Peptides against a protein of PDB entry 6UG1. Designs and how they scored, part 224

Target 1, 304 residues: chain A of PDB entry 6UG1
Amino acid sequence: SNEERKRRKYFHMLYLVCLMVHGFIRNEWINSKRLSRKLSNLVPEKVFELLHPQKDEELPLRSTRKLLDGLKKCMELWQKHWKITKKYDNVGLYMRTWKEIEMSANNKRKFKTLKRSDFLRAVSKGHGDPDISVQGFVAMLRACNVNARLIMSCQPPDFTNMKIDTSLNGNNAYKDMVKYPIFWCEVWDKFSKKWITVDPVNLKTIEQVRLHSKLAPKGVACCERNMLRYVIAYDRKYGCRDVTRRYAQWMNSKVRKRRITKDDFGEKWFRKVITALHHRKRTKIDDYEDQYFFQRDESEGIPD
Target 2, 301 residues: chain A of PDB entry 6UG1 as posed
Amino acid sequence: SNEERKRRKYFHMLYLVCLMVHGFIRNEWINSKRLSRKLSNLVPEKVFELLHPQKDEELPLRSTRKLLDGLKKCMELWQKHWKITKKYDNEGLYMRTWKEIEMSANNKRKFKTLKRSDFLRAVSKGHGDPDISVQGFVAMLRACNVNARLIMSCQPPDFTNMKIDTSLNAYKDMVKYPIFWCEVWDKFSKKWITVDPVNLKTIEQVRLHSKLAPKGVACCERNMLRYVIAYDRKYGCRDVTRRYAQWMNSKVRKRRITKDDFGEKWFRKVITALHHRKRTKIDDYEDQYFFRRDESEGIPD

## One batch from the design tools (peptide; made by RFdiffusion4, then SolubleMPNN)

Design b2_p26_8_s3 (from b2_p26_8, 16 letters changed)
Fold by OpenDDE base, seed 5:
Structure b2_p26_8_s3 (fold): chain B 304 residues (1-304), chain A 26 residues (1-26)
Amino acid sequence: as target 1 above (304 residues)
Amino acid sequence: SERLKKLQKYLDELLEEFKKYLEEEK
């Protein structure tokens, strides 16, 4: 019905806001001074120096290579620190089906919200789910004075899916779900004027995204619970930016159709949400990023 | 935190604005 379409759109928007706020709160928690002091001790001086290379005036790419090597070593150090990767409870922050939402609304199951103290302890001990691990990795890089962003791929229920029963086949669902991350890191490369993508936990990869990312879900089964639609970046200064364009090869032709921003109202509303979560002034880094997004929009062209 | 209170207030405002929109699209 038209009413059910409106209800699903509403619930999508509400859920999206809750996810984006969750990312904001986690980004605040990883800025903990106490955690920062502890995590900085995981990084030896030689690795710290690689994270802060001098500018090579002859070949700036050499400086980028040092930074990339430093980030690789940080991933290795993080793997040594992280002792226990817990499975997600149910689907974690991956996309729920409409049926799962309806069933959950009937079940007054108190979601055990992880407290800030418990989160900080989990990161500090190296015990937690993959999301906590990624968030802790971002905290470690920030402790080393690296301009690292927490990236969150927000997975609200698909309001474009009007099927009544959206039940997923259970057995392979978890493996396919966790194949691609929901949280990752970006690091500012001051030499190339680009964000470097870092997945320290899931794919254990570092990439300089040009046209496509390895972190973008591929295949029907993986996309059932992880659709790349809202990739939100949270920086150390409480900036909030939509960085979906970096990770979406087909933003205009495919991704936009599944976003609330497909219409003018949804675009205005989503811009208000981003503005609410963005608590810093614009910087030259934002200018370089917006220029990159513009070039990516021009290069994709108008969808046929 | 004061930031969380401001954010919560703003979320409530966004939700109220969205409720109004859903009512106007009736």
Scores: peptide ipSAE 0.026, ipTM 0.667, DockQ to the pose 0.706
Fold by OpenDDE base, seed 2:
Structure b2_p26_8_s3 (fold): chain B 304 residues (1-304), chain A 26 residues (1-26)
Amino acid sequence: as target 1 above (304 residues)
Amino acid sequence: SERLKKLQKYLDELLEEFKKYLEEEK
């Protein structure tokens, strides 16, 4: 019905706000001064120097290469620190079906919320789920004065799915769900004026995204619980930005159709949500990023 | 429907409450 379509749209909006607020809260927690002091001790001086290379005026690419090597070594150090990667409880923050949502509304399941103290202890000990591990990695880079963002791929239920039964066939293995991350890191490269993508936990990869990312879900089974729609960046100064354009190869042709921002109302509403979560002034880094997104939109074109 | 208007209003109110909360934590 038209009413059910509207209900799913508004439930998607509410769920998206809750996810984006969750990302904001986790971004605040990883700014803990106590955690920062502990995590800085994991990074040797030689690795710190690679994270902060001098500007090579002749070949800025040499400075970028040092930064990339420093980030690789930080990823290796993080793997040594992280002792226990726990499985997610159920689906974690991956996408739920409409049937799972309806069933969960009827079941008074007390979700155990992780407290700030428990999170900080988990990161400090190296014991937790992959999301906690990524968030801790961002905290370690921030402890080394690296301009690192927490990235969250928000997975609200698909409001464009109008099927009554949206149950996944029971064979959707945990392996397919976790094939691509929900959380990752971005690091500002001051030399190339670009964000570097770092997945320290799942794919264990560092990339400079041009047209597509390795972190973008591919294949039907992976996309059932992980649809690239809302990739939100949280910086160390409480900036909040939509960075979906970086990771979406086909933003205009495919991704936009699955977003609340497909219509003017949804665009205005989503802009209000971003504005509510964005607690810093605009910087020249935002200008370079917006220019990159503009160039990516022009290069994709309008799908005929 | 009235229910959808109420839900829209509630989402806007939640956003304003969240803005206030984040302004008070400064």
Scores: peptide ipSAE 0.026, ipTM 0.620, DockQ to the pose 0.044
Fold by OpenDDE base, seed 4:
Structure b2_p26_8_s3 (fold): chain B 304 residues (1-304), chain A 26 residues (1-26)
Amino acid sequence: as target 1 above (304 residues)
Amino acid sequence: SERLKKLQKYLDELLEEFKKYLEEEK
């Protein structure tokens, strides 16, 4: 019905706000001074120097290579720190079906909200789910004075899916779900004027995204619970930015159709949500990023 | 409809979780 379409759209919007607020709060928690002091001790001086290379004026690419090597060593150090990777409770922050939402509304399942104290303890011990691990990795880089962003791929229920019974096939569902991350890191390369993508936990990869990312879900089974639609970046100064354009190869032709921003009302509403979560002034880094997004929009073209 | 009440209850639970999460940061 038209009413059910409106209800699913509204529920998608509210769920998206909740996810974006969750990302904001986790970004505040990883700015903890107590956590920063503990995590800085995991990084040897030689690795710290690689994270902060001098500008090579002859070949700026040499400085970028040092930074990339420093980030690789930080991933290795993080793997040594992280002792226990817990499975997600149910589906974690991956996308729920409309049926699962209807069933959960009947069961007063007290979602156990992880307290700030428990989060800080989990990161300090190296015991937690993959999301806590990625968030802790971003905290470690920030403790080393690296301009690292927490990235969150927000997975609200698909308001464009009007099917009632999407029975997800049970047994392989978890393996396909966790194939691609929901949280990752970006690091600012001051030499190339680009963001470097870092997945320290899932794919254990570092990339400079040009046209496509390895972190973008591929295949029907993986996209059932992880649909790339809202990739939100949280920086150390409480900036909040939509960076979906970096990771979406087909932003205009495919991704936009699955976003609330497909219409003018949804675009204006989503801008208000971003503005409410963006607690810093604009910088030259934002100008370089917006210029990159513009060039990516021009290169994709208007879908015929 | 009963489905609306269920959806509203799930939203209220999500909002209450977020409220608790925001209150625990004070």
Scores: peptide ipSAE 0.025, ipTM 0.622, DockQ to the pose 0.034
Fold by OpenDDE base, seed 1:
Formats: structure tokens, sequence, C-alpha cells
Structure b2_p26_8_s3 (fold): chain B 304 residues (1-304), chain A 26 residues (1-26)
């Protein structure tokens, strides 16, 4: 019905806001000065120097290579720090089906919300789910004065799916779900004027995304609970930016159709949400990023 | 934090605007 379509659109928007606020709160928590002091001690001086290379005036690429090597060593140090990776409770922050939502609305499940103190303790001990681990890794890089962003792939229910029963059949449902991350890191490369993508936990990869990312979900089974639609970046200065364009190869042809921003109202509404979460002034880094997104839109072309 | 209170207020306002929009689309 038209009413069910409106209801699903509304619930998608409400859920998206809740996810984006969750990302903002986690980004505030990882800015903890107490946590920063503790995590800086995990990074030896030699690795710190690699994270802060001098500008090579002859070949700026050498400086980028040092930064990449520093980030690789930070991932290795983080793996040594992280002792216990917990499984997600149920589906974590992966996408729920409409049926799962309806069934959960009837159940007054007291979700145990992780408190800030418990989060900080979990990160400090190296114990928690993959999301806590990624968030802690971003905190460690920030403790080393690296301009690291927390990235969140927001997974609201698919309002374009009008099927009543979307029962996900499959013994491997959890493995397919966790194949791609929901949270990762970006690091600003001041030499190349680009964001470097870092997945320290799941794929354990560092990428300089040009046209596509390895973090973009591929295959039907993986896309059931992880659809690349809203990739939100949270920086150390409480900036909030939509960075979906970086990770979406087919933003215009495929991704836009599954976003609330497919219509003018949804675009205006989503811009208001981003503006609410964006608590800093614009910088030259934002200009370089917007220029990159523009070039990516031109290179994709108009969908046929 | 004071930032979270401001954010919550702004989100409540956005949700009210969106409720009004859904009512106008009836």
Amino acid sequence: as target 1 above (304 residues)
Amino acid sequence: SERLKKLQKYLDELLEEFKKYLEEEK
C-alpha cells in the first residue's frame, strides 16, 4: 500500500538518524583525553615518526609511503593490543529486515546500551566487538596526532524493499554479514591531498581509493545486511560528512535509488541531519575532498 | 554533554518537521 511505503520511508529516516547519532557519540567517546594518553603509549617513537614524515620536496610520494608504512605498523600494534574480538549481539548495527523490525517492536527488549565508561574500559583492555576495535584504533591514531576519521556505513532498513517477508535463509548468515565492515578509518594524507582508507580489523587493508573500495559489499548474500548507502565520516573536530561517493562505484546509477536523497525532500532533510552533526568550520581539506567527489561524479557519468 | 543536548534538541526538531511532511503527503 501507499501507507506502508510512507511508513517504511519514515522508519528508515528515523533509524538513519539514530545510527548517525550513534556514530557521533562514539566519535565523542574516542576523543577521551584519558584514553588518548593510554593509547599513545602503544605506538613506539619510530612508528610515530613514520606517521609524521617530513615533506619530501623531490618526491612527495616518499612521504605518503612512510605514512602508509606507519599505518601498517599501527595496524600490527593494534592486533597485538586487541585480545578478544566478541561476536555481535544478534546483527549488531548491520541491516535488519522489515520482519525483524516488526517482531522487535512487539518485544520490549531492554537493549543494554554500552556506557561510555564501559566503552573506554573495553578499548583500554583490547576487548569488544569489531566496531569497538575500529573505534579504538581511530582513538590510537588520534592520540598520535594523526588526522583520523571514524567512518560508519549506516544500515537503516531498505525502504525500497516492499516485500513483507524478507526472511534471510542461511546457515552462513553471520559469516556473510561480517564479511565487510560497518566501521573503518580514514587518514588524511597531507602530501597527496587524499583520504587513505584503513580497515584495521576486518579485511586488515589500507587503500587509496580511486574508483572502487574493497570495503564495498559485493554479492547478494553480503548485501542483504550490508548495503553501501550512507557512509558517514566523523572527524576529531566533530565534523560530519557524507563520504559515500568515495566508496560507491555506482553512486548515480545504483546507490542513489536506495537513499532517502533520491528525491528533493529527502536530500534537503538529509542535509539538515548532516548540518546538525557538523560542529566545525569548513577547511581546505573539505575543499580537496569535495573536488575529488566532483571528479568522481563526472567520471561515473550520467546513468544511461 | 552540552553538545549532545543541543544535538538531541535539533534531532527532535527534524523529526517533528518530518512528521509534518508525512501528514501533508496524506
Scores: peptide ipSAE 0.033, ipTM 0.652, DockQ to the pose 0.702

Design b2_p26_8_s4 (from b2_p26_8, 14 letters changed)
Fold by OpenDDE base, seed 4:
Structure b2_p26_8_s4 (fold): chain B 304 residues (1-304), chain A 26 residues (1-26)
Amino acid sequence: as target 1 above (304 residues)
Amino acid sequence: DEFRKKLEEYLKKLLEEYKEYLEKEK
């Protein structure tokens, strides 16, 4: 019905806001000075120097290579720090079906919200789910004065799915779900004027995204709970930016159709949400990023 | 904590405005 379509659209928006606020709160928590002091001690001076290479005036690419090597070493150090990767409770922040949402609304389950103190302890001990691990990795890089962003792929329920029963096949569902991350890191490369993508936990990869990312879910089973639609970047200065364009090869043809921003009202609403979560002034980094997104939009063209 | 509260209130208002919009399109 039209009513059910409206209900699902509204609930998608509510859920999206809750996810984006969650990302904002986690981004604030990883800025903890107490955590920063602890995590900086994990990074030896030689690795710190690689994270902060001198500008090579002859070949800026040499400086980028040092930064990439430093990030690789940080990822290795982080793996040594992280002792226990917990499985997600149920599906974590992966996408739920409409049926699962309806069933959960009937169950007055006490959602045990992770407190800030518990989060900081989990990161400090290296004990937690993959999301906590990624968030802690971003905190470690920030502790080393690296301009690292927390990236969140927000997974609200699919308002374009009008099926009543969206039961997912049970057996491999968890493995397929966790094949691609929900949280990752981006690091600003001041030499190339680009964001470097870092997945320290799941795929354990560092990439300079050109046209597509390895972090973009592929295959039907993986996309059931991880649909690339809202990739939100949270920086150390409480900036909030939609970076979906970086990770979406087919933003215009495929991804936009699954977003609230498919219509003008949804675009205006989503811009208000981003603006409400964006607590810093614009910088030249934002200009370079917007130019990159523009070029990526032009290169994709208009969907046929 | 105050900032979070203000943000939550603002986001709640935005959701209410959108709810009203969806109700008017009935």
Scores: peptide ipSAE 0.026, ipTM 0.610, DockQ to the pose 0.799
Fold by OpenDDE base, seed 3:
Structure b2_p26_8_s4 (fold): chain B 304 residues (1-304), chain A 26 residues (1-26)
Amino acid sequence: as target 1 above (304 residues)
Amino acid sequence: DEFRKKLEEYLKKLLEEYKEYLEKEK
């Protein structure tokens, strides 16, 4: 019905706001001075120097290579720090079906919200789910004065799915769900003037995204709980930016149709939400990023 | 704390504005 369509859009928006606020709060928590002091001690001086290479005036690519090597070593150090990767209690922040949402509304399950103190303890001990691990990795890079962003792929329920029964077939569902991350890192490369993508936990990969990301979910089973729609970047200065364009190959043809921003009102609304979460002035880094997104939109073209 | 409260109130208002739009959408 039209009513059910409206209900699902509204619930999608509410859920999206809750996810984006969650990302903002986690981004604030990883800026903890107490946590920063602890995590900086995990990074040897030689690795710190690689994270902060001098500008090679002859070949700027040499400086980028040092930064990439430093980031690789930071991933290795992080793996040594992280002792226990917990499974998600259910689906974590992966996408729920409409049926699961309806069933969960009937069950007064006390969502144990993780407190800030418990989060800081979990990161410090190296005990937690993959999301906490990624967030802790971003905190470690920030403790080393690296311009690292927390990236969150927000997974609100699919308002374009109008099926009544959206039950997922069971047995391999968890493995397929966790095949691709929901949280990752981006690091600013001042030499190439680009964001470097870092997945320290799931795929354990570093990439400079051109047209395709390894972090973009592929295959029907993996996409059931992880649809690339809202990739939000949270920086160390409390900036909030939509970076979906980086990771979406087909932003205009495929991704936009599954976003609230498919219509002009939804675009204006979503821009207001981003603006409300964005607490810094614009920088030259934002200009380079917007130029990159513009070039990506031109290269994709308008879908026929 | 005050900032978070103001942000929550602002986000609630934005959701209501869009809900009203969806109700008017035929």
Scores: peptide ipSAE 0.028, ipTM 0.625, DockQ to the pose 0.874
Fold by OpenDDE base, seed 1:
Structure b2_p26_8_s4 (fold): chain B 304 residues (1-304), chain A 26 residues (1-26)
Amino acid sequence: as target 1 above (304 residues)
Amino acid sequence: DEFRKKLEEYLKKLLEEYKEYLEKEK
């Protein structure tokens, strides 16, 4: 019905906000000075120097290569620190089906929300789910004065899915779900004036995304609980930006159709949400990023 | 429209509560 379509759209909006606020809260928690002091000690001086290369005036690419090597070594150091990767409780922050939502609404399950103190302890000990691990990795880079962003792929229920039964059956459902991350890192490269993508936990990869990212979910089974629609970046200065364009190869043709921003109302609403979560002034970094997004929109073209 | 209004109010409240939380942790 038209009513069910409206209900699903509205519930998608509410869920998206809750996810974006969750990302904002986690981004604040990883700015903890106490955590920063502990995590900075994990990074040897030689690795710190690689994270902060001098500008090579002859070949700026050499400076980028040093930064990339530093980030690789940080991923290795982080893996040594991280002792226990817990499975997600149920589906974690992956996408729920409409049936699962309806069943959960009837069950007043007291979700034990992780407290800040428990999060900081989990990161410090190296014990937690993959999301906590990624968030801790961002905290470690920030502790080394790296301009690292927390990236969150927000997974609200698919309001474009009008199927009544969306039960996901399969023995490998968890493996398919966790094949691609929900959280990752971006690092600002001041030399190339680009964001470097870092997945320290799941794919253990560093990318300079041009047209395609390995972090973008592929295949039907993986996309059932992880649809790239809302990739939100949270920086160390409490900036909030939609960076979906970086990771979406087909933003205009495919991704936009599954976003609330497919219509003018949804676009205006989503901009209000971003603006409300964006607590810093615009910088030259934002200008370079917007220019890159513009070039990506032009290069994709208008879908037929 | 009513649900939109409730969502905007809830968003505003969440943001205000969060702003107050950020101010108290300073």
Scores: peptide ipSAE 0.028, ipTM 0.578, DockQ to the pose 0.039
Fold by OpenDDE base, seed 5:
Structure b2_p26_8_s4 (fold): chain B 304 residues (1-304), chain A 26 residues (1-26)
Amino acid sequence: as target 1 above (304 residues)
Amino acid sequence: DEFRKKLEEYLKKLLEEYKEYLEKEK
């Protein structure tokens, strides 16, 4: 019905806000001074120097290569630190079906909200789910004075799915779900004027995204619980930015149709949410990023 | 319009609750 379509759209919006606020809260928690002091000790001086290379005036690419090597070594150090990767409880922050939502509304499941203290302890011990691990990795890079931001792929229920039963069948549903991350890291490369993508936990990859990312879900089964729609960046200064354009090859033709921003109202609403979560002034880094997004929009063209 | 208003109010409330949380942790 038209009513059910409206209900799903509104529930999608509410769920999206809750996810974006969750990312913001986790981004604040990883700025803990106590955590920073502990995590900085994981990074040897030689690795710290690679994270902060001098500018090569002849070939800036040499400086970028040092930074990439430093980030690779940080990823290896993080693997040594992280002792226990817990499975998600149920589906974690991956996309729920409409049926799962309806069933959960009837069940007063006490969501054990992870407290800040428990999070900080989990990161410090290296015990937690993959999301906590990624968040801790961002904290470690920030402890090394790296301009690292937390990236969250927000997975609200699909308001474009109007099926009555949206139950997912399959014994491998968890494996397909966790194939691609929900959280990752970006690091500012001051030499190339670009963000470097780092997945320290899931795919264990460092990428300089051009047209497509390895972190973008591929295949029907993987996309059932992980649809690239809302990739939100949270920086160390409490900036909040939509960076979906970086990771979406087909933003205009495919991704936009599945976003609340497909219409003018949804665009204005989503901008209000981003603005409410953005607590810093604009910087030259934002100018370079917006220029990159503009060039990517022009290069994709208007879908025929 | 009413549901939109409720969602904006809920968003404001969430942001205020978060501000209060940040102030208590200082």
Scores: peptide ipSAE 0.025, ipTM 0.580, DockQ to the pose 0.039

